# Peptides against a protein of PDB entry 5TDY: the designs that were tried, part 74

Target 1, 88 residues: chain A of PDB entry 5TDY
Amino acid sequence: EKKIDGRRKAAVLLVALGPEKAAQVMKHLDEETVEQLVVEIANIGRVTPEEKKQVLEEFLSLAKAKEMISEGGIEYAKKVLEKAFGPE

## One batch from the design tools (peptide; made by RFdiffusion4, then SolubleMPNN)

Design b2_p26_8_s3 (from b2_p26_8, 8 letters changed)
Fold by OpenDDE base, seed 5:
Structure b2_p26_8_s3 (fold): chain B 88 residues (1-88), chain A 26 residues (1-26)
Amino acid sequence: as target 1 above (88 residues)
Amino acid sequence: DPLLESLPEEDHLFYRVVEAYLKAQE
């Protein structure tokens, strides 16, 4: 898999989620962040299936990690991140 | 946020989007 620009990942995710879900996400972000995301989306160009798959996998990984943290699974979250993004 | 702290700054926007998604699902 290819490394995807961090900001691009956000745009890819939002596009993958579709306009309805993306809009709901935007409601939970500050105006400046929304503006940044809109710019990224506007300049997203072509999204390959590989990029989409990769971003969604990272999305799911982070979401699960966050959930585990909420449930007291900080160590699990760390392991998920390590496997998904590699060691620092 | 320990997860955010563990991510490179370039991925913070992505993380914030994910976090926002989770909040939107609540």
Scores: peptide ipSAE 0.647, ipTM 0.921, DockQ to the pose 0.661
Fold by OpenDDE base, seed 3:
Structure b2_p26_8_s3 (fold): chain B 88 residues (1-88), chain A 26 residues (1-26)
Amino acid sequence: as target 1 above (88 residues)
Amino acid sequence: DPLLESLPEEDHLFYRVVEAYLKAQE
């Protein structure tokens, strides 16, 4: 119900994935991006169940849109985003 | 890409992480 800071979403996702999966993800990113993510993770503090759910829903939406590679993918992602961060 | 361009700039980092996840899953 509360909008999550854009930069924070990346950190929340990585923490939710766990250290092993997060490390695998980091191997596919450039050094500058990794440095940005490390800073965000270091300052993540507590992650609420609500924001974790919102981030994971947006993650699933984007992953599906990217994997499908269709014109409808972008619209699907927008709809899920609205549901995840829309009014409670 | 068109999906990235459709997202706010503040969400681009998150998008890059998602792409990295998909690559790592392969």
Scores: peptide ipSAE 0.638, ipTM 0.918, DockQ to the pose 0.631
Fold by OpenDDE base, seed 4:
Order: structure tokens, then sequence, then C-alpha cells
Structure b2_p26_8_s3 (fold): chain B 88 residues (1-88), chain A 26 residues (1-26)
């Protein structure tokens, strides 16, 4: 498994979501962040199936972790992070 | 945000996008 640049992951996700959902996401971000994302998307180039898979898995992991945190499952969230990204 | 703080700084943009997605779903 190849390590994906952190900024690139955001672009890959947005492209994977499609223009409609990506636009919805952008509406919830500040202008500076939007500009960053636009640049990353513009320079995304080729997205490999492997990258897409990895990014979507990390996306789902983070979303689940966030949900679990919201539900009080902080320990589960930590475990998800650890499994997804490994110890730092 | 403890979850964000636990992530490498390079992944913060990605995290913000995920958060935005979740907010958009609400």
Amino acid sequence: as target 1 above (88 residues)
Amino acid sequence: DPLLESLPEEDHLFYRVVEAYLKAQE
C-alpha cells in the first residue's frame, strides 16, 4: 500500500464524490480551504483505483470515528484511527 | 477536536473535507 499525500487525499475524495456532492461539501468550508481544494483537484492528474480505494476507506474510517465520538465512542474512534493510520 | 489533533497535520485538509461532508449530510 502506497502512502498518499495528505492534501491529495482530499482531492481524490472530492472527485470520487462527484460534482454535486463535492459542491455541497465546499459550501461548508471557508474560502481559503476551498481554494486549496480547487488547486489540489486541478492538479490531481490520474487517480488510480488503489488510491481511490484507500481514500474511500480512510474516509469511511474517519466518518465512523467522528460518528462514534459524537456518540461517546471515543475509544472506538482511537482504535479506528490507529488501525487506519498506524501509530505516529 | 481530539480526532483532528490525533491526525498528522498533512491530513488535516482531508479531515476538514470529511467533516464538511458529514455536515452537508445533516
Scores: peptide ipSAE 0.643, ipTM 0.920, DockQ to the pose 0.659
Fold by OpenDDE base, seed 2:
Structure b2_p26_8_s3 (fold): chain B 88 residues (1-88), chain A 26 residues (1-26)
Amino acid sequence: as target 1 above (88 residues)
Amino acid sequence: DPLLESLPEEDHLFYRVVEAYLKAQE
């Protein structure tokens, strides 16, 4: 897989999660962090399907590492994508 | 946080977002 800029991964994830989930995430972050994320989102440009897939997989991997979600990663990722971008 | 410490510094923002998401789901 192609390495993605660390800061960009955060922006890709938030966009992929959709505005509702993204807003919920922002509520749990300090003002400076929120501003950083907004800048990254504003400069996100085009996100390829490969990037979205990779970021969501990393997201799920980290979430599982925290032992806060179970299996079904691919289905979960697809569900997030569908809510944010519509069926693909 | 051992998981955070295992990640490159450039990925810390991403990690914090993931962690915030999980907290929001609780």
Scores: peptide ipSAE 0.649, ipTM 0.923, DockQ to the pose 0.538

Design b2_p26_8_s4 (from b2_p26_8 with I3L E5D S10E E11D V13I W15Y)
Fold by OpenDDE base, seed 1:
Structure b2_p26_8_s4 (fold): chain B 88 residues (1-88), chain A 26 residues (1-26)
Amino acid sequence: as target 1 above (88 residues)
Amino acid sequence: DPLRDSLPEEDHIFYDVVEAYLKAEE
């Protein structure tokens, strides 16, 4: 597993969620963070399948650790990410 | 947040996005 820059991981996740969901997510972040994320998204370039998989796994791991959503919610998130950033 | 604090500082932005996602889904 290659270490991915934290800002890049965030950008990959937001892009995977799609513009509508990403916008809703960003409403819960402070303005400085949003500005940083916009820059990273603008410079995301190509995302490798390995990066996509790694980001998804780390996302799911953190989501489970937070235990803020049901197992069904985690599966939903997994499907969203797989649909948006599936094998390419 | 003990989970956030356990992560490297560079990963805090990713953590914050994940947390924001969970809040947005509520």
Scores: peptide ipSAE 0.688, ipTM 0.940, DockQ to the pose 0.562
Fold by OpenDDE base, seed 5:
Structure b2_p26_8_s4 (fold): chain B 88 residues (1-88), chain A 26 residues (1-26)
Amino acid sequence: as target 1 above (88 residues)
Amino acid sequence: DPLRDSLPEEDHIFYDVVEAYLKAEE
């Protein structure tokens, strides 16, 4: 899979969520971040099926990892990240 | 946040969006 810019991933996700959900999400971000994301969304251009799939998979992986963060979930979260993004 | 810190800085915005999503769903 191809490396996708982090800002682009965010934009792709927000677009995929739809305007209503995206708006709800952005309410939890600071103004500067929102402005950055709006710019990215405005300039998103074509989103390939591959990009969308990849972003959604990473989204789900991160969400799961975050959900599982607990005294007994840290290692699982690390495994999720490892599988999703590979070793660094 | 260990998860966030484990990601490249360029990906932090994406992580923050995901975190925001989770908060929005609460």
Scores: peptide ipSAE 0.687, ipTM 0.936, DockQ to the pose 0.656
Fold by OpenDDE base, seed 4:
Structure b2_p26_8_s4 (fold): chain B 88 residues (1-88), chain A 26 residues (1-26)
Amino acid sequence: as target 1 above (88 residues)
Amino acid sequence: DPLRDSLPEEDHIFYDVVEAYLKAEE
């Protein structure tokens, strides 16, 4: 699979979430980050199904990793990250 | 955040968005 720029991944995710949820998410980010994201969203252009799928999978992987860390699953979290963001 | 730190810097913004999402869900 193709490596996707981190900023683009963020934009793809936010667009996928929809404007209402995206707005809620961005309320928890600093102003500079929000501005960066708005720019990326504005310039997102075409999002391929492959990109969307990849981003959502990475999203879920990160969310699970965070959850596992909070639950003490450090090694699992590391494995998730390695699988999600390792060699592509 | 060790998890965040384990990621390339370019991916930090994506991580932050995911973290923000989780916070927004609380």
Scores: peptide ipSAE 0.682, ipTM 0.935, DockQ to the pose 0.667
Fold by OpenDDE base, seed 2:
Structure b2_p26_8_s4 (fold): chain B 88 residues (1-88), chain A 26 residues (1-26)
Amino acid sequence: as target 1 above (88 residues)
Amino acid sequence: DPLRDSLPEEDHIFYDVVEAYLKAEE
């Protein structure tokens, strides 16, 4: 597994969520973090299928570890992100 | 946050985004 820059992982995830959801997510972050993410999103370029898969898996792993949502919620998030990433 | 602290500093921003996502879903 090739290590991905943390800022890039965050940008990939936010782009996958779409602009509306990404905006809602960033409302929970401080100003400096938001600025960093906006820059990364603007310069995201091409995201490989490998990056998409890795980011999704790490997202699900962290979400489960936080145990802030039910298993059903995790499955829902997985479905949404998989659709957003495309059929790759 | 023990989970966040267990990750490399460079990954904290990704962790924070995931946490923010979960909060936004609540």
Scores: peptide ipSAE 0.689, ipTM 0.940, DockQ to the pose 0.563

## One batch from the design tools (peptide; made by RFdiffusion4, then SolubleMPNN)

Design b2_p27_1_s1 (from b2_p27_1, 7 letters changed)
Fold by OpenDDE base, seed 5:
Structure b2_p27_1_s1 (fold): chain B 88 residues (1-88), chain A 27 residues (1-27)
Amino acid sequence: as target 1 above (88 residues)
Amino acid sequence: MEIFEKVVDAFLKAFGEKAEEIVRSLL
């Protein structure tokens, strides 16, 4: 997978949601973060299908780990450990 | 906290149980 800048990932996610849902999300962010994201969204340009898919899947992975919204949170934890300490 | 993670947290606060469904519908 290609490395995507964190700010860009956030913008891609918000654009994919559409303006109404994106607005609902940004209500839960601090003002400085909102301003940064608005700039990123304004300059987002073309979003490839691959990029969108990558970002959405990363969301699902993080959401699973944080909120246990589905089984398999431990799988994300394993991936984190592998990245942090390398493969055994 | 990294900005993408901040947005994920905000997303979960906004939509809770529906968050996964919303994103899966976009795939």
Scores: peptide ipSAE 0.740, ipTM 0.956, DockQ to the pose 0.725
Fold by OpenDDE base, seed 4:
Structure b2_p27_1_s1 (fold): chain B 88 residues (1-88), chain A 27 residues (1-27)
Amino acid sequence: as target 1 above (88 residues)
Amino acid sequence: MEIFEKVVDAFLKAFGEKAEEIVRSLL
């Protein structure tokens, strides 16, 4: 799995959403952040299926961590335990 | 807070409980 720049991840997510939903998300961001994202989106170039999947999966993981989604509890719990107490 | 996390937060604010469904539909 290739590490993706945070700004690119954000752009990939927004592009994947489509313009209408992306706009809804952008409404909840400060102007400076919006400007940064617009630049990233404008220069996003090709988005591979792999990086799209990676970004969307990371979204789900982060959303779960924020307790905003409920699915995947056991799997998430396993990951938490692995990170906290797994092999060093 | 890094920008991706900011976007995630904004996403969740925008769509709430529907956010997961939206993203899963894109996978």
Scores: peptide ipSAE 0.741, ipTM 0.956, DockQ to the pose 0.733
Fold by OpenDDE base, seed 1:
Order: C-alpha cells, then structure tokens, then sequence
Structure b2_p27_1_s1 (fold): chain B 88 residues (1-88), chain A 27 residues (1-27)
C-alpha cells in the first residue's frame, strides 16, 4: 500500500462523491479547511483506480472506528490485531 | 485533527447511517 498525502485523500473522497454530495459534506467543515480542499480538488489531476479504492476503504475503516457501523474491512482487522497482540 | 479525518467526520455528520452505503456504492 502506497502512502497517500492526507490532503489528496480528502480530495479524492470528495471528488468520488460528486459535486452535490461533496457540497453537503463541506457544509460541515470550517472555512479554512474548505479553502484548502478546493485547492486540492482543483489540482487533483488523474485519480487512479487504486488510489480511489484505497481512500474509500480507509474511509470505511475510520467510519467503523468512529460510529460502530457495519463490520468489515481487512485494514480495520489489522489495526485491531496490532493493538491487541502487537506488530507482526 | 488530520484533514482526511476531518472530512470523514463531516461526511458522517452529513449523511449519518447512509454514509457507508454511499461509499460502498462507489467501490
């Protein structure tokens, strides 16, 4: 797994949502963050299928951790195991 | 808070229980 810049991850997620849903998300962000994200979106360039998949899966793992939504995700499982039993 | 996590939080605030369905539909 290649490490993706945090700002790029955010831009990838928002672009993947489409403009209508992305706008709904951005209503819940502070003005400074919105400005930063607009710049990142404007300069996003090509998003590879691999990047998109990685970002969406990371969303699902974080969302699971925060709101205890539906189970799943290998990355979440890895984090659980690492915390419980130490690094492999 | 890291910017991606901030966006995730905002996403969850915007869509709540539908958030997972939305993202899974994009995969």
Amino acid sequence: as target 1 above (88 residues)
Amino acid sequence: MEIFEKVVDAFLKAFGEKAEEIVRSLL
Scores: peptide ipSAE 0.741, ipTM 0.957, DockQ to the pose 0.724
Fold by OpenDDE base, seed 2:
Structure b2_p27_1_s1 (fold): chain B 88 residues (1-88), chain A 27 residues (1-27)
Amino acid sequence: as target 1 above (88 residues)
Amino acid sequence: MEIFEKVVDAFLKAFGEKAEEIVRSLL
């Protein structure tokens, strides 16, 4: 997978959600962060399907790692193994 | 904390258990 800039990942996620849900997320962020994200969203340009998929899957992985949602998924399991035993 | 992780945390605060359903619907 290609490494994506963190700010870009955030923008991709928020745009993928649509404005209503994105707004619900942003109300839980500090004002400075919101302003930074608005700039990134405004300059997001083209989002490839691969990039979108990668960001959404990374979300799921992080959410699972935080034990905020049910665990599962091949990629998450792979990351767990890598962290536990090192890269293959 | 990295900005993407901040957004993930905010997402989880906003939607909780529904978060997975929302994201999976976008895939």
Scores: peptide ipSAE 0.737, ipTM 0.956, DockQ to the pose 0.698

Design b2_p27_1_s2 (from b2_p27_1 with E1M T13K E18D K20I E21S E25S)
Fold by OpenDDE base, seed 1:
Structure b2_p27_1_s2 (fold): chain B 88 residues (1-88), chain A 27 residues (1-27)
Amino acid sequence: as target 1 above (88 residues)
Amino acid sequence: MEVFEKVVDAFLKAFGEDAISIVESLL
């Protein structure tokens, strides 16, 4: 998998949501972050299906972990361990 | 906090219990 810049990932997610839902999300962000994301969205260019899928799956993994939903939590935990200590 | 994680947190605040199903529908 190709590493995607964090701001890029955020822009991909927001564009995938569509403008109505993206607006609801951005109401919960600070003004500086909103301005930065607007720039990223404006310059997003081509989003490949593979990139979109990667971002959405990363969202799901992270969201499930934050909400303490059992489904999907194990894979996120594994990735955290790999980043912290390297591959087994 | 990383920008993507900030957006995830904001998403969860905005949509709560529906958040995961919304994104799953986009796949």
Scores: peptide ipSAE 0.738, ipTM 0.956, DockQ to the pose 0.736
Fold by OpenDDE base, seed 3:
Structure b2_p27_1_s2 (fold): chain B 88 residues (1-88), chain A 27 residues (1-27)
Amino acid sequence: as target 1 above (88 residues)
Amino acid sequence: MEVFEKVVDAFLKAFGEDAISIVESLL
């Protein structure tokens, strides 16, 4: 799995959503973050199918963890515990 | 907070219970 820059991940997600939904998301962000993301989106260039898939899957992992959804959240939960307490 | 996580939070605020299905449909 290739490492993707954090700002790039955000841009990929927003572009994948389309302009209508992306605009709705950005209404919930601070002004500085919006400006940074607009620049990143403007310079996104080519997005590979692999990159898109990776970003969307990371979204699903994080979103499910945050919403306490059981399905698909186990791997992220494990990472949180490992960072907090180390392997056991 | 990481920018990507901020966007995830914003997404959840914007779409709530539909958020997961929206992204799953994009895969």
Scores: peptide ipSAE 0.741, ipTM 0.956, DockQ to the pose 0.730
Fold by OpenDDE base, seed 5:
Structure b2_p27_1_s2 (fold): chain B 88 residues (1-88), chain A 27 residues (1-27)
Amino acid sequence: as target 1 above (88 residues)
Amino acid sequence: MEVFEKVVDAFLKAFGEDAISIVESLL
């Protein structure tokens, strides 16, 4: 997989959400960040299915890591152990 | 904080317990 710039990842996520949900997210960001993201969104160009999938999966990983959502806790714990000690 | 992480936090604040389901529906 290709490494994606953080600002681009954010733009990809917001575009994938659609304008209504993206707006709801951006209400919770500081003004400077919003301005930066608007520029990134305006210049996003082509988003491949692979890039979209990668960004969405990273979101899910980070969201679960923050333990703000209880869903998938056991599965996340398993992934942590696997990364730390290997699958065996 | 990295901008993507900021957006993740904002997303969680905006949608709470529905956040995961929303993103999973986009896959």
Scores: peptide ipSAE 0.741, ipTM 0.956, DockQ to the pose 0.750
Fold by OpenDDE base, seed 2:
Structure b2_p27_1_s2 (fold): chain B 88 residues (1-88), chain A 27 residues (1-27)
Amino acid sequence: as target 1 above (88 residues)
Amino acid sequence: MEVFEKVVDAFLKAFGEDAISIVESLL
């Protein structure tokens, strides 16, 4: 899959959530990060269905891993192990 | 911490147990 910049991924997620939920998320971010994200959202341009799906799937992977949910998160788990111990 | 992960953490703090279902509904 095509690699997406982290700032763009964040913007895609927030736009996908809609303004109400995005606002709730931003309440838990520092002011500097909020300002950066507003700029990214303003300049988001076109979001392809593939890009949206990729970002949402990555969210689910990370969220499930962080919440210790048994279902899902395998891709994130693989990446963590790869970064920590290499490709073996 | 990477900005996307910051947003994920913020999302989890905001919506907790509903977080997964909210995003699944967007797919």
Scores: peptide ipSAE 0.739, ipTM 0.956, DockQ to the pose 0.726

Design b2_p27_1_s3 (from b2_p27_1, 8 letters changed)
Fold by OpenDDE base, seed 5:
Structure b2_p27_1_s3 (fold): chain B 88 residues (1-88), chain A 27 residues (1-27)
Amino acid sequence: as target 1 above (88 residues)
Amino acid sequence: DKVFEQVVDAFLKAFGEDAISIVESLL
């Protein structure tokens, strides 16, 4: 997987959601962040299927880690531990 | 990565328990 810039990841996610859901998300962001995201969305260009899949899967990993104990959440936690202390 | 984390948090605030299902439907 290629490393994607954080701002681009955010734009890819929002575009994938469509305008209605993206708007609902952005209502929960501060004004400065919204302005940054609008610029990124405007300049998003082409989004490959690979980028879209990567971003959506990263979202799911993070969301599961935050909301529930799941396989995805546990896997994310393991990655954090590996970065902090090295592999078991 | 901070901006993306902010968007994830905002998404969870907006859709709550439906958030994961919404994104899974996009895959």
Scores: peptide ipSAE 0.741, ipTM 0.957, DockQ to the pose 0.796
Fold by OpenDDE base, seed 3:
Structure b2_p27_1_s3 (fold): chain B 88 residues (1-88), chain A 27 residues (1-27)
Amino acid sequence: as target 1 above (88 residues)
Amino acid sequence: DKVFEQVVDAFLKAFGEDAISIVESLL
């Protein structure tokens, strides 16, 4: 799995959503963050299918953990606990 | 990392219950 820059991940996600949904997301961000993301989106260039898949899967892991959704979130939750307290 | 987390949070605020299904449909 290739490492993707955090700002690029955000741009990939927003582009994948399409302009309507991306706009709804950006309404919940501060002005400076929006400006940075717009620049990143404008310069996104080519997005590979692998890159898109990787970003969307990372979103799902994070989102499920944040919403306390059990299905598909166990591995991420486990990683959080391991980082916080070490293996047991 | 931090910006991506902010976008994830914003996404969840925007779409709530539909957030997961929206992204799953994009895969």
Scores: peptide ipSAE 0.739, ipTM 0.957, DockQ to the pose 0.806
Fold by OpenDDE base, seed 2:
Structure b2_p27_1_s3 (fold): chain B 88 residues (1-88), chain A 27 residues (1-27)
Amino acid sequence: as target 1 above (88 residues)
Amino acid sequence: DKVFEQVVDAFLKAFGEDAISIVESLL
């Protein structure tokens, strides 16, 4: 899969959520971050189905790991352990 | 990917227990 820039991933997620939910998310971000994200959203251009799927799947992986939800997130969990303790 | 992590955290704060189902519905 193609590596997506973090700023673009954020924009893709927010656009996928729609304006109402995106607004709810942005209430929990600082003003500078919101301004940056608005610019990224404005310049998002075309989002491929593959890119959208990749971003949403990555969200789910991260969210499940952070919320300690057992169903999914194995790939992220592996990366966290690898970075923290090495490839053992 | 700091900004993306921040957005994920913000999303979880906004929607909590519904967060996973909301995004799964977008797939």
Scores: peptide ipSAE 0.742, ipTM 0.957, DockQ to the pose 0.802
Fold by OpenDDE base, seed 1:
Structure b2_p27_1_s3 (fold): chain B 88 residues (1-88), chain A 27 residues (1-27)
Amino acid sequence: as target 1 above (88 residues)
Amino acid sequence: DKVFEQVVDAFLKAFGEDAISIVESLL
C-alpha cells in the first residue's frame, strides 16, 4: 500500500461522503482546520478507487477501535503494536 | 496523522451509531 498524507486522507474521506455529510462533519472542527481541508478538497485532483478504498478501510479500522467495536481493526492493532514495541 | 484523526472523531460525533454503516455503504 502507498503511504497517503494525512490531510489527503481527510480530503478523500470528505469527498467520498458528499457535501451534505461532509458539512455535518466539518461543523465539529475548528475554523482553521476547516479552511485547510477546503484547500485540500479543492486540490484533490484524481482519487483512484484503490486510494478511496484504502482511506475508507483505514477509517473503519480506526472508528471501530475508538468505538470499542469488535468487528475489525486488525491492521490498526498491528500498527499500534509496532509503534509501541517496534517491528519484529 | 492528526488531521485525519480529527476528521474521524468529528465524523463519529456527527453520526454516532450510523457512522460505520455510512462508510461501509461507500465501499
Scores: peptide ipSAE 0.739, ipTM 0.957, DockQ to the pose 0.800

Design b2_p27_1_s4 (from b2_p27_1 with E1D T13K E18K K20I E24K E25S)
Fold by OpenDDE base, seed 5:
Structure b2_p27_1_s4 (fold): chain B 88 residues (1-88), chain A 27 residues (1-27)
Amino acid sequence: as target 1 above (88 residues)
Amino acid sequence: DEVFEKVVDAFLKAFGEKAIEIVKSLL
């Protein structure tokens, strides 16, 4: 796994969604963030299958944690605790 | 990862639980 810049991850996610769904997402962002993302999307260049998969997987992890879905939420929460207080 | 977190939150606001289904279909 290669670390991806946070802004790039956002752009990769939005591009992967396609124009219609990406637009729906961006309607819920503040103007400053939208401006930043438009620039990132415009300059995204090539997106590898690997980084696409990585970004989508990270989204699923975060989304499940936020929605308190057992499958991903518990695992993500455990990782957060381990990073904060050390491995068990 | 603040910008990415914002996008995740926006995605969830836009599609709710369907967001998971959408992304899974892209994998």
Scores: peptide ipSAE 0.742, ipTM 0.959, DockQ to the pose 0.801
Fold by OpenDDE base, seed 2:
Structure b2_p27_1_s4 (fold): chain B 88 residues (1-88), chain A 27 residues (1-27)
Amino acid sequence: as target 1 above (88 residues)
Amino acid sequence: DEVFEKVVDAFLKAFGEKAIEIVKSLL
């Protein structure tokens, strides 16, 4: 697994969504963040299938952990706790 | 990863539980 820059991850996610859904997401962002993301999207270049998959899976992990809108976030939550407080 | 976290939060605000379905459909 290759580490991806956070801004690039955001751009990859938004591009993957398509313009209609991406627009709905960006309505919930501050203006400065939107401007930054537009630049990142414009310069995204080629997105590999691997990084697309990685970004989407990271979203799923984060979404489940944050909002508990679906089951399956336990592994991410465990990793967060281990990094914050150390392993037992 | 602050920007990505912001986008995740915005995505969840925009679509709620449907967000999971949307992203799963893209995999």
Scores: peptide ipSAE 0.741, ipTM 0.959, DockQ to the pose 0.810
Fold by OpenDDE base, seed 1:
Order: structure tokens, then C-alpha cells, then sequence
Structure b2_p27_1_s4 (fold): chain B 88 residues (1-88), chain A 27 residues (1-27)
């Protein structure tokens, strides 16, 4: 797994969603962030299937954790704990 | 990661529980 820049991850996610849904998401962002993301999207270039998959899976991990969904999120929670307190 | 987290939060605000379904359909 290659480390992806945070802004790029955001751009990849938004592009994957398509213009309509991406617009709905960006309506909930501050103006400065929107401007940054527009630039990132404009310069996104090639998105590999592997990169797309990685970003989407990271989203799912984060989303499940944030929404306290029963399935999934445990791996992210583990990573958070690992970063905060060190390895088990 | 800060920007990505913001986008995730915004995505969840926009679509709620449907956000998971949307992304799963893109995989």
C-alpha cells in the first residue's frame, strides 16, 4: 500500500462520486476547502484502480467508525489506538 | 489527512447512512 496525500485522497473520493454527488458533499465544506479541492480535482490526472479502491476502503473504515455502525471500523479504531498509545 | 477527514464528514452530512451504500457501489 502506497501512502496517498490527504488532499489527493479527498479529490479521488469526490471524482469517484461523480459531479452531482460531489457537489452535494462540497456544499457542506467551507469556501477555502472547496477552492483547494477544485484545484486538486483539476490536477488529479490518472487515478489507478488500486488508488481508488484504497481511498474508498479508507472512507468506509472512517465512516463506519464515525457513525458507530456495528460492522466494520474495528481496524480503524485499532489504528487510532496504536497511534495514540503505541503498539499492543 | 485533515482535508480528507473534512470531506468524509461532509459526505456523511450530505448522505448519512446512504453514504456507505454509495461507496460500496463504487468498489
Amino acid sequence: as target 1 above (88 residues)
Amino acid sequence: DEVFEKVVDAFLKAFGEKAIEIVKSLL
Scores: peptide ipSAE 0.740, ipTM 0.959, DockQ to the pose 0.815
Fold by OpenDDE base, seed 4:
Structure b2_p27_1_s4 (fold): chain B 88 residues (1-88), chain A 27 residues (1-27)
Amino acid sequence: as target 1 above (88 residues)
Amino acid sequence: DEVFEKVVDAFLKAFGEKAIEIVKSLL
């Protein structure tokens, strides 16, 4: 799995959402961040299926961690158990 | 990763639990 730049991850996510939903997300960001992201989106170039999947999966992981949303998943479950009981 | 986490937070603010459904549909 390749390491993706944080700014690029954000751009990938927003592009994947499409302009309407991306705009709704950006309404909740400060102006400076929006400007940065617009530049990143403009220069995103080709998004590979692999990095798209990686970014979206990372979103799901982070979202579940932040909001404690119940959706299941082995990786999320592993993180929960690790936090609760520590590593083996 | 700070910017990404900001976007994640903003996404959750915008859509709440629906955000999961939205992203899953994109996979």
Scores: peptide ipSAE 0.743, ipTM 0.958, DockQ to the pose 0.809

